# Designs tried in a protein design run: peptides against a protein of PDB entry 5VVV. Part 223

Target 1, 276 residues: chain A of PDB entry 5VVV
Amino acid sequence: FLCGVVEGFYGRPWVMEQRKELFRRLQKWELNTYLYAPKDDYKHRMFWREMYSVEEAEQLMTLISAAREYEIEFIYAISPGLDITFSNPKEVSTLKRKLDQVSQFGCRSFALLFDDIDHNMCAADKEVFSSFAHAQVSITNEIYQYLGEPETFLFCPTEYCGTFCYPNVSQSPYLRTVGEKLLPGIEVLWTGPKVVSKEIPVESIEEVSKIIKRAPVIWDNIHANDYDQKRLFLGPYKGRSTELIPRLKGVLTNPNCEFEANYVAIHTLATWYKSN
Target 2, 276 residues: chain A of PDB entry 5VVV as posed
Amino acid sequence: FLCGVVEGFYGRPWVMEQRKELFRRLQKWELNTYLYAPKDDYKHRMFWREMYSVEEAEQLMTLISAAREYEIEFIYAISPGLDITFSNPKEVSTLKRKLDQVSQFGCRSFALLFDNIDHNMCAADKEVFSSFAHAQVSITNEIYQYLGEPETFLFCPTEYCGTFCYPNVSQSPYLRTVGEKLLPGIEVLWTGPKVVSKEIPVESIEEVSKIIKRAPVIWDNIHANDYDQKRLFLGPYKGRSTELIPRLKGVLTNPNCEFEANYVAIHTLATWYKSN

## One batch from the design tools (peptide; made by RFdiffusion4, then SolubleMPNN)

Design b2_p29_2_s2 (from b2_p29_2, 15 letters changed)
Fold by OpenDDE base, seed 3:
Structure b2_p29_2_s2 (fold): chain B 276 residues (1-276), chain A 29 residues (1-29)
Amino acid sequence: as target 1 above (276 residues)
Amino acid sequence: MSDEEILKSIKEKMEKYRKEILEKQKLLE
């Protein structure tokens, strides 16, 4: 069971010292996972093709080593979906080289994210793939196999919540393709019925699990404030029954952008997780 | 915020990022 934090918000990424402090807090609270997915990190999303510099490599190696020291699984995410051509072998090779570099930093867990992108494929991809889901699954499976089928590999769908599913969760051709064709060892991220789910009913998890043919990992935006900078939610982790735990592969909270505001968010998640 | 408002915000951010990508590409040419 993956339980911890995703740094998955828009806005200023956390600094390396904040991330190390996070690992210490996660260990202290018996949480086990950090997903590196800061939307405004240039080499994560906008410039995903760019290799890390020597200085950036040293920082990431140090960060990954710190995660290991605190027994926190460091999952490196990349979000190529803004401008990748899925059908182009050079793009796939570029993605492989980027993940090879991160593997050399000691990273063993990875995520491929297709959240917050346009549903439209380019003309070249339309000639090769039957749908956007087929393109995403193809590259995800190829990367997963190329990396030697790591124990933890995550996929974030473009339809990552109930409100983004067309026509709905149970009838989505996109999620059906993901469920049927994504390799079984790849986990699927989900935010619940909404982007920011006030509640995640058990029935909603049963519905999505059926179509994706696996238990999801919750990307939980309950404490996220990147869409509304005036929002500061300091309330407890709530609206999630503990009956979700046996029906999930994990829960990763995407918290407030303000690092120091996340004590209650992370601590109450830990309490919730240990209550089962 | 509603998911419709969030989706609007996402689209605005995507357009901003596309612009930044294009501006950087022009500087490298």
Scores: peptide ipSAE 0.487, ipTM 0.891, DockQ to the pose 0.316
Fold by OpenDDE base, seed 4:
Structure b2_p29_2_s2 (fold): chain B 276 residues (1-276), chain A 29 residues (1-29)
Amino acid sequence: as target 1 above (276 residues)
Amino acid sequence: MSDEEILKSIKEKMEKYRKEILEKQKLLE
């Protein structure tokens, strides 16, 4: 069971010292996972093709080593979906090379994120792939296999919540393709019925699990505030029955972008997780 | 915020990123 934090918000990424402090807190609270997915990290999303500099590499190596020291699984995410051409072998090779670099930093767990992108393929991809889901699954499977089928590999769908599913969760051709074609060793991220789910009913997890043919990892935006800078979500982790735990592969909270605001968010997640 | 407002915010961010990508590509060309 993956339980911890995803740094998955828009806005200024956490600094390396904050991330190390997070690992200390995660270990102390018996949480086990950190997903590196800061949307405003240029080499994560906008400029995903760009290799890390020597200085950036040293920082990431140090961060990954710190995660290991605190027994936190460091999952490196990349979000190529803004401008990748899925059918272009050079793009696939560039993605492989980027993940190879991160593998050299000592990272063993990875994620491909296709959240917050247009549900449209370019002309070249439309000639090769029958749907956007087929394109995403193809590259995800290829990368997963290329990396030697790492123990933890995550996929974030473009339809990552109930409200983004067309026409709905149970009938989504996109999620059906993901469920049918995504290799079984790849985990699927899900935010619940909504982007910011006030509640995640058990029935909603059963519904999505059926179509994706696996238990999801919850990307939990309950404490996310990057969509409203005037709001801090300082309340406890709530609206999630502990009955979800046996029906999930994990829960990763995407908390407030203000690092110091997250004590309650992360601590109450830990309490929730231990209450099962 | 409604999911529609969140989606709008996401789209605005996506468009910003696309613009920055295109601006950088033009500088490399």
Scores: peptide ipSAE 0.455, ipTM 0.880, DockQ to the pose 0.322
Fold by OpenDDE base, seed 1:
Structure b2_p29_2_s2 (fold): chain B 276 residues (1-276), chain A 29 residues (1-29)
Amino acid sequence: as target 1 above (276 residues)
Amino acid sequence: MSDEEILKSIKEKMEKYRKEILEKQKLLE
């Protein structure tokens, strides 16, 4: 069971010292996972093709080593979906080289994210792939196999919540393709019925699990504040029954952008997880 | 905030990123 934090918000990424302090807190609270997915980190999303510099490599190696010291699984995410051409072998090779570089930093767990992108393909991709889901699954499976089928590999769908599913969760051709064609060792991220789910009913997890043919990992936006810079979410982790735990592969909270605001959010997630 | 308002905010951020990508590509040409 993956339980911890995803740094997955829009806005200024956390600094390396904040991430190390996070690992210490996660260990203390008996949580086990950190997902590196800061949307405004240029080499994660906007400039995903760019290799890390020597200085950036040293920082990432130090961060990954710190995660290992605190027994926290470090998952490196990349979000190529803004401008990747899936049918172009040069794009696939560029993605492979980027993940090889991160593997050399000591990273063993990875994620491909296709959240917050347009639900369409370019003309070249339409000639090769029958749908956007087929293109995403093809590259994800290829990368997963290329990396030697790592123990932890995550996929974030473009339809990552109930409200983004067309026409709905149970009838989505996109999610059906993901469920049928995504290799079984790849985990699927999900935010619940909504982008920011006030509640995540058990029945809603059973519905999505049926179509994706696996238990999801919850990307939980309950404490996310990147959509309202004037608001801090300081309340406890709530609106999730403990009956979800045996029906999930994990829960990763995407909390407030302000690092110091997240004590209650993360601590109460840990209490929830231990109550099962 | 509604999911529709969030989706609007996401689309605005996506458009900002696409603009920044295009601007950087022009500087490398």
Scores: peptide ipSAE 0.428, ipTM 0.870, DockQ to the pose 0.299
Fold by OpenDDE base, seed 5:
Structure b2_p29_2_s2 (fold): chain B 276 residues (1-276), chain A 29 residues (1-29)
Amino acid sequence: as target 1 above (276 residues)
Amino acid sequence: MSDEEILKSIKEKMEKYRKEILEKQKLLE
């Protein structure tokens, strides 16, 4: 069971000292996972093709080593979906080289994220793939196999919540393709019925699990504030029955952008997790 | 916020990023 934090918000990323302090807190609270997915890391999303500089490499190596010291699984995410051509072998090779670099930093766990992108394929991809889901699954499976089938590999679908599913969760052709064609060792990220789910009913997890043919990892936006910078979400982790725990592969909270605001959010997630 | 408002905010961010990507690509050309 993956339990911890995803740094997955828009806005100023946390500094390395904050991330190290996070790992210490996660260990203290018996949480086990950190997903590196800051939207405003240019080499994560906007400029995903660009290799890390020597200085950035040293920072990431130090961060990954710190995660290991605190027994926190460091998952590196990349979001190529803004401008990748899935059918272009050069794009696939560029993605492989980028993940090879991160592997050299000591990273062993990875994620491919296709959140917050348009459903439209370019003309070249339409000639090769029958749907956007087929294109995403193809590259995800290829990368997963190329990396030697790492123990932890995550996929974030473009339809990552109930409200983004067309026509709905149980009838989505996109999620059906993901469920049928995504290799079984790849985990699927999900935010619940909504982008920001006030509640995540057990029945909603059973519904999505059926179509994706696996238990999801919750990317939980309950404490996310990047959409409303005037608000801090200081309340406890709530609206999630402990009956979800046996039906999930994990829960990763995407909390407030303000690092110091997250004590209650993360601590109450840990209490929730231990109550099972 | 509604998911519609969030989706609008996401689309605005995506468009900003696409513009920045295009501007950087032109500088490399």
Scores: peptide ipSAE 0.411, ipTM 0.863, DockQ to the pose 0.292

Design b2_p29_2_s3 (from b2_p29_2, 14 letters changed)
Fold by OpenDDE base, seed 1:
Structure b2_p29_2_s3 (fold): chain B 276 residues (1-276), chain A 29 residues (1-29)
Amino acid sequence: as target 1 above (276 residues)
Amino acid sequence: MSDEEILKSIKEKMEKARKEILEKRKELE
């Protein structure tokens, strides 16, 4: 069971010292996972093709080493979906080289994220792939196999919540393709019925699990505040029955952008997880 | 915030990112 934090918000990413402090807190509270996915980190998303510099490599190696020291699984995410051409072998090779570099930093767990992108393929991809889901699954499976089928590999769908599913969760051709064709060792991220789900009913998890043919990992936006910079979410982790735990592969909270505001959010997630 | 408002915010962020990608590509040409 993956339980911890995803740094998945828009805005200024956390600094390396904040991330190390997070690992100390995660270990203390018996949580086990950190997902690196900061939307405004240029080499994660907007400039995903760019290799890390020597200085950036040293920082990432130090961070990954610190996660290992605190027994926290460090998952490196990349978000190529804004401008990747899936049918172009040069794009696939560029993605492979980027993940090879991160593997050399000591990273063993990875994620491919296709959240917050348009559902449309370019003309070249339409000639090769029958749908957007087929293109995403093809590259994800290829990368997963290329990396030697790592123990933890995550996929974030473009339809990552109930309200983004067309026409709905149970009838989505996109999610059906993901469920049928995504390799079974790849985990699927999900935010619940909504982008920010006040509640995540058990029945909603059973519905999505049926179509994706696996238990999802919850990307939980309950404490996310990147959509309202004037608001801090300081309340406890709530609106999730403990009956979800045996029906999930994990829960990763995407908390407030302000690192210092997240004590209650993360601590109460840990209490929820240990209450089962 | 409604899901519609969140979706609007996401679209604005996507458009901003695509513009910045395009600007950087022009600087590298």
Scores: peptide ipSAE 0.517, ipTM 0.900, DockQ to the pose 0.259
Fold by OpenDDE base, seed 3:
Formats: C-alpha cells, sequence, structure tokens
Structure b2_p29_2_s3 (fold): chain B 276 residues (1-276), chain A 29 residues (1-29)
C-alpha cells in the first residue's frame, strides 16, 4: 500500500530541504511514499526532453539518497503529454534517455502522467493509434518494459476523475482501453469523483476499479490549493472511509503549496491509514 | 471551486505553458 505525498501542484515547487524534511516527517508518521510531480518544474513537464544539468543531477541524487535513508519510496514522475508525439520513435527514445538519467541517480520507481492535457492527438498520432488512450498506453507499456518492469510504476490518465470521464466512469472508452491494454504491473492514479473530491465513496472506487481492472492509487487533492491561491485548507483528512484501504493500491495526498501548512494534512492521512 | 472552474484554470495553464514552450524554442533557433 503506497501512502504518502505527491508534490503534484501548480506553483512554486518545494525546495530540496523541504523535501528532505518531508521524508523525515513521512518516516516519523510511518508513511512510505513520495511522488515527485511538480507541475511547474520545467524538466518534469514543459521541457521534459531536457536532461538534468550536473548541478540538478547532484541535487536529485542527494534527494533520492535521502528518501532511501528515511525508507521513503521516491517515485519520479514525468509529464510529457503537452507536446509529445507518441508515434515518433525519437520522442520515445528521448523519454527513455531522460528516465535512464534519473535511474542513474538511484531512482527505481517511476510515473508517467497524462493529466491536464488536451484529448486531441496530432495528425501523425491519429495515423498510428486508434485513440488517445491507445497512444498513451503504448508508450507507457514500452517505457515500463524498457525500465525492466520496476516494482512501482504509475500512470495518470487524462480522465483521472469521474467528472472528466466521457460519457461517465463505467462507460468511458478511454478508461476501458487503459484497463484492457495497460500492463497489469502498472498502477493507475485517480482523484475520485472530482478533481477535488470532498468525498470518495466506496462505490465510486468499485466502479473505477472495474473498468481499469485494478485497484487505483488515489491522488488526493483534498488539501490542494493550487487552483485557489487564497485558499488554505487545514482541515483533517476526511470524507474517505477506511473501507477504501483494502480497495486501493495507495493514497498520495497532494497538499497545500505552502509546505509548512501541511502538518495536519499529512498527519491526519497517517492516522487514517493506521486506523485500518 | 467547481470542476468546471478548475477545468478552465487548467486550460489557461496549458495555453500559458504551450506559449512558453514555443517562445523558448524560438530563442534556441
Amino acid sequence: as target 1 above (276 residues)
Amino acid sequence: MSDEEILKSIKEKMEKARKEILEKRKELE
């Protein structure tokens, strides 16, 4: 069971010292996972093709080593979906080289994120793939296999919540393709019925699990404030029955952008998880 | 925020990001 934090918000990424402090807090609270997915990190998303500099490499190596020291699984995410051409072998090879670099930093867990992108494929991809889901699954499976089928590999769908599913969760052709074609060792991220789900009913997890043919990992935006910079949610982790735990592969909270504001968010998640 | 408002915000962020990508590519040409 993956339980911890995803740094998945828009806005200023956390600094390395904040991330190390996070690992210490996660260990203290018996949480086990950090997903590196900061939307405004240029080499994560907008410039995903760019290799890390020597200085950036040293920082990431140090960060990954710190995660290991605190027994936190460091999952490196990349979000190529803004401008990748899925049908172009050079794009696939570029993605491989980027993840190879990160693997050399000691990273063993990875994620491919296709959240917050257009559903439209370019003309070249439309000639090769039957749908956007087929394109995403193809590259994800290829990368997963190329990396030697790591123990933890995550996929974030473009339809990552109930409200983004067309026509709905249970009838989504996109999610059906993901469920049927995504390799079984790859986990699927989900935010619940909404982007920011006030509640995540058990029935909603059963519904999505059926179509994706696996238990999801919750990307939980309950404490996210990146869509409203004036919002600071300091409430407890709530609206999630502990009956979800046996029906999930994990829960990763995407908390407030303000690092110091996340004590309650992370601590109450830990309490919730231990109450199983 | 509603998911509709969030989706609007996401689209604006995507457009901004795409613009920045294109501007950066032109600087490198």
Scores: peptide ipSAE 0.548, ipTM 0.910, DockQ to the pose 0.345
Fold by OpenDDE base, seed 4:
Structure b2_p29_2_s3 (fold): chain B 276 residues (1-276), chain A 29 residues (1-29)
Amino acid sequence: as target 1 above (276 residues)
Amino acid sequence: MSDEEILKSIKEKMEKARKEILEKRKELE
């Protein structure tokens, strides 16, 4: 069971010292996972093709080593979906090379994120792939296999919540393709019925699990404030029954952008997780 | 925020990012 934090918000990414402090807190609270997915990290998303510099590499190596020291699984995410051409072997090779570099930093767990992108494929991809889901699954499976089928590999669908599913969760051709074609060793991220789900009913998890043919990992935006900077939700982790735990592969909270605002969010997640 | 407002915010962020990507590509040409 993956339980911890995803740094998945828009806005200024956390500094390395904040991330190290996070690992210390995660260990102290018996959480086990950190997903590196900062939306405004240029080399994670906008310029995903760009290799890390020597200085950036040193920082990431240090960060990954710190995660290991605190027994936190460091999952490196990349979000190529803004401008990748899935059918272009050079793009696939570029993605492989980027993940090879991160593997050299000592990273062993990875994620491909296709959240917050258009459902439209370019003309070249439309000639090769039957759907956007087929394109995403193809590259994800290829990368997963290329990396030697790492123990932890995550996929974030473009339809990552109930409200983004067309026509709905149970009838989504996109999610059906993901469920049927995504290799079984790849985990699927999900935010619940909504982007910011006030509640995640058990029935909603059963519904999505059926179509994706696996238990999801919750990307939990309950404490996310990057959509509304005036919103500071300092309340406890709530609206998630502990009955979800046996039905999930994990829960990763995407908390407030303000690092110091997250004590309650992360601590109450830990309490929730231990209450099972 | 409604899901519609969130979706609008996401779209605006996507458009901004795509613009920045395009600008960067032009600088590299």
Scores: peptide ipSAE 0.564, ipTM 0.915, DockQ to the pose 0.287
Fold by OpenDDE base, seed 5:
Structure b2_p29_2_s3 (fold): chain B 276 residues (1-276), chain A 29 residues (1-29)
Amino acid sequence: as target 1 above (276 residues)
Amino acid sequence: MSDEEILKSIKEKMEKARKEILEKRKELE
C-alpha cells in the first residue's frame, strides 16, 4: 500500500530542504511514499525533453538518497502529454533517455502522467493509434518494459476522475482501453468522483476498479489549494472511509502549496491509514 | 470550487504552458 504525499500542485515547487523535512515527517508518521510531480518544474512538464544539468542532477541525486535514508519510496513523475507525438520514435527515444538519466540518479520508481491535457491526438498519431487511450497505453507499456518493469510504475489517465469520464466512469471507452491494454503491473492514479473530491465513496472505487481492472492509487486533492491561492486547507483528512484501504493500492495526498500548512493534512492521513 | 471552475483553471494553465513552450522553441531556432 502506497501512502504519503504527491508534490503535484501548480505554483512554486518545494525546495530541496522542504522535501527532506517532508521525508523525515513521513518516516516519523510511518508513511512510505513521495511522488515528485510539481507541475511548474520545467523539466517535469513543459520542457520534459530537456535533460537535467549537472547541478540539477546533483540536487536530484541528493534528494533521492535522502528519501532512501528515511525509507521513503521516491517516485519520479514526468508529464510529456502537452506536446508529445506518441507515434514518433524520436519522442519515445527522448522520453527513454530522460528516464535513463533519472534512473542513474538512483531512482527505481516512475510515473507517466497524462493529466491536464487535451483529449485530442495530432494528425500523425491519428494515423497510427485508434484512440488517445491506445496511444497513451502504448507508450506507457513500452516505457515500463524498457525500464525493466519497475516494482512501482504509475499511470495518470487523462480521465483521472469521475467528472472527466465520458460518458461516465463505467462506460468510458478511454478507461476501458486503459483497463484492457495497460500492463497489469502498472498502477493507475485516480482523484475520486471529482478533481477535488469532498468524499470518495466505496462504491465509486468499486466502479472505477472494475473498468480499469485494478485497485487505483488515490491522488487526493482534498487539501490542494493551487486553484485558490487565498485559501489554506488546514482541516483533517476526512470523507474517506477506512473501508477504502483494502480496495486501494494507495493514497497520495496532494496538499497545500505552502509547505508549513500541511502538518495536519499529512498527520491525519497517517492516522487514517493506521486505523484499519 | 466547482469542477467546472477547476476545469477552466486547468485549461488556462494548459494554454499558458503551450504558449511558453512555443516561445522557447522559437528562441532555440
Scores: peptide ipSAE 0.526, ipTM 0.901, DockQ to the pose 0.260

Design b2_p29_3_s1 (from b2_p29_3, 15 letters changed)
Fold by OpenDDE base, seed 5:
Structure b2_p29_3_s1 (fold): chain B 276 residues (1-276), chain A 29 residues (1-29)
Amino acid sequence: as target 1 above (276 residues)
Amino acid sequence: SEEEEKKKREEKLKEAEEKYKEIALKDLA
């Protein structure tokens, strides 16, 4: 069971010292996972093709080493979906080289994110792939196998919540393709019925689990405030029955942008997780 | 050009962020 934090918000990423303090807090609270997915890391999304500089490499190596020191699984995410041509072998090879570099930093766990992108393929991809889901699954499976089938590999679908599913969760051709064609060892990220789910009913997890043919990992936006930084979500982790725990592969909270605001959010997630 | 491609990526990122923010605000209502 993956339980911890995703740094997955828009706006200024956390500094390295905040991330190290996070790992210390996660260990202290018996949480085990950090997903590196800051939207405004230029080399995560906008410049996903660009290799890390020597200085950036040293920082990431230090961060990955610190996660290991605190027994926190460091998952590196990349979001190539903005402008990747899935059918282009050069694009696939560029993605491989980027993940090879991160593997050299001592990273062993990875995520491919296809969140917050258009459902439209380019002309070249439409000639090769029967759907956008087929293109995404093809590259995800190829990368997963290329990396030697790492113990933890995550996929974020473009339909990452109930409200994004067409015509709905149980009938989505996109999620059906993901469930049928995504390799069994790859985990699927999900935010619940909505992008910001006030509640995640058990029935909603049973519905998505059936179509994706696996228990999801929750990317939980309950404490996210990147959409309105005038709000601080200081309340407890709530609206999630403990009956979800045996039906999930994990929960990663995407909390407030303000690092110091997250004490209650993360501590109450840990209490929830340990209550089952 | 590389500059036109960069600008197009920045525009797409901004549109994606704005769409996310709009949806997230509606989810709280």
Scores: peptide ipSAE 0.662, ipTM 0.939, DockQ to the pose 0.937
Fold by OpenDDE base, seed 4:
Structure b2_p29_3_s1 (fold): chain B 276 residues (1-276), chain A 29 residues (1-29)
Amino acid sequence: as target 1 above (276 residues)
Amino acid sequence: SEEEEKKKREEKLKEAEEKYKEIALKDLA
């Protein structure tokens, strides 16, 4: 069971010292996972093709080493979906080289994120792939196999919540393709019925699990505030029954952008996780 | 140009963020 934090918000990423302090807190609270997915890391999303500099590499190596020291699984995410051409072997090779570099930093767990992108394939991809889901699954499976089938590999679908599913979760052709074609060793990220789910009913997890043919990992936006800088979510982790725990592969909270605001959010997630 | 491609990526990224923010705000209502 993956339980911890995703740094997955828009806005200024946490500094390396905050991330190290996070790992210490996660270990202390018997949480086990950190997903590196900061939207405003230029080399994570906008410039996903660009290799890390020597200085950036040293920082990431230090961060990955710190995660290991605190027995926290460091999952490196990349979001190529904004402008990747899935059918282009050069794009696939560029993605491979980027993940090879991160593998050299000592990273062993990875995520491919296709969140917050348009459902539109380019003309070249439309000639090769039957759907956007087929294109995403193809590259995800290829990358997963290329990396030697790492123990933890995550996929964030473009339809990552109930409200994004067309026509709905149980009938989504996109999620059906993901469930049928995504290799079984790849985990699927999900935010619940909504992008910001006030509640995640058990029935909603049973519905999505059926179509994706696996238990999801919750990317939990309950404490996310990147959409409104005037709000801070200081309340406890709530609206998730403990009956979800045996039905999930994990829960990763995407908390407030303000690192110091997250004590209650992360601590109450840990309490929730231990209550099962 | 490389600058035009960069600008186009920045615009797409901003549009994606604005769309996310709009949806997330609606989810709280």
Scores: peptide ipSAE 0.666, ipTM 0.941, DockQ to the pose 0.934
Fold by OpenDDE base, seed 2:
Structure b2_p29_3_s1 (fold): chain B 276 residues (1-276), chain A 29 residues (1-29)
Amino acid sequence: as target 1 above (276 residues)
Amino acid sequence: SEEEEKKKREEKLKEAEEKYKEIALKDLA
């Protein structure tokens, strides 16, 4: 069971000292996972093709080493979906080289994120793939196999919540393709009924699990404030029954941008997880 | 040009962020 934090918000990423302090807090609270997915990290999303510099490499190596010291699984995410041509072998090889570099930093767990992108393929991809889901699954399976089938590999769908599913969760052709074609060792990220889900009913997890043919990992935006930096979500982790725990592969909270605001958010997630 | 491609990526990123923010705010209401 993956339980911890995704740094998945828009705005200024946390500094390395904050991330190291997070790992110490996660270990202390018996949480086990950190997903590196900061939207405004230039080499995560906008410049996903660009290799890390020597200085950036030293920082990431130090961060990954710190996660290991605190027994926290460091998952490196990349978001190529904005402008990747899925059918182009050069794009696939560029993504491979980027993940090889991160593997050299001592990273063993990875994520491919296709959140917050348009559902449209380019003309070249339309000639090769039957749908956008087929293109995403093809590259995800290829990268997963290329990396030697790592123990933890995550996929974030473009339809990552109930409100994004057309016509709905149980009838989505996109999620059906993901469930049928994504390799069984790849975990699927899910945000619940909405982008910001006040509640995640058990029945909603049973519905999505049926179509994706696996228990999801929750990317939980309950404490996310990147959409309104004038708000701080200081309340407890709530609206999630403990009956979800046996039906999930994990929960990763995407919390407030303000690192110090997250004490209650993360601590109450840990209390929730240990209550099962 | 590389500068035009960069600008187009920056515009797409901004549009994606603003769309996310709009949806998230509606989900709270």
Scores: peptide ipSAE 0.666, ipTM 0.942, DockQ to the pose 0.938
Fold by OpenDDE base, seed 3:
Structure b2_p29_3_s1 (fold): chain B 276 residues (1-276), chain A 29 residues (1-29)
Amino acid sequence: as target 1 above (276 residues)
Amino acid sequence: SEEEEKKKREEKLKEAEEKYKEIALKDLA
């Protein structure tokens, strides 16, 4: 069971010292996972093709080493979906080289994120792939196999919540393709019925699990505030029955942008997880 | 040009973020 934090918000990423303090807190609270997915890391999303500099590499190596020191699984995410041509072998090779570099930093766990992108394929991809889901699954499976089938590999679908599914979760052709074609060792990220789910009913997890043919990892936006910087979510982790725990592969909270505001959010997630 | 492609990527990123923020605000209403 993956339980911890995703740094997945828009706005200024946490500094390395905040991330190390996070790992210390995660260990102290018997949480086990950190997903590196900051939207405003230029080399994560906008410039996903660009290799890390020597200085950036040293920082990431230090961060990954710190996660290991605290027994925290460091998952590196990349978001190529903005402008990747899935059918172009040069693009696939560029993605492979980027993940090879991160593997050299000592990273062993990875994520491919296709959140917050258009559903439209380019003309070249339409000639090769029958749908956007087929293109995403093809590259995800290829990368997963290329990396030697790592123990933890995550996929974030473009339809990552109930409200994004057309016509709905159980009838989505996109999620059906993901469930049928995504390799069984790849985990699927999900935010619940909504992008920001006030509640995640057990029945909603049973519905999505059936179509994706696996238990999801919850990317939980309950404490996210990147959409409104005037809000701080200082309340406990709530609206999730502990009956979800045996029906999930994990829960990763995407908390407030303000690192210091997250004590209650992360601590109450840990209490929830241990109450099962 | 590379600059036009960069600008187009910046615009798409901003539109995606704005769409996310709009949906997230509606989800809390």
Scores: peptide ipSAE 0.657, ipTM 0.939, DockQ to the pose 0.907

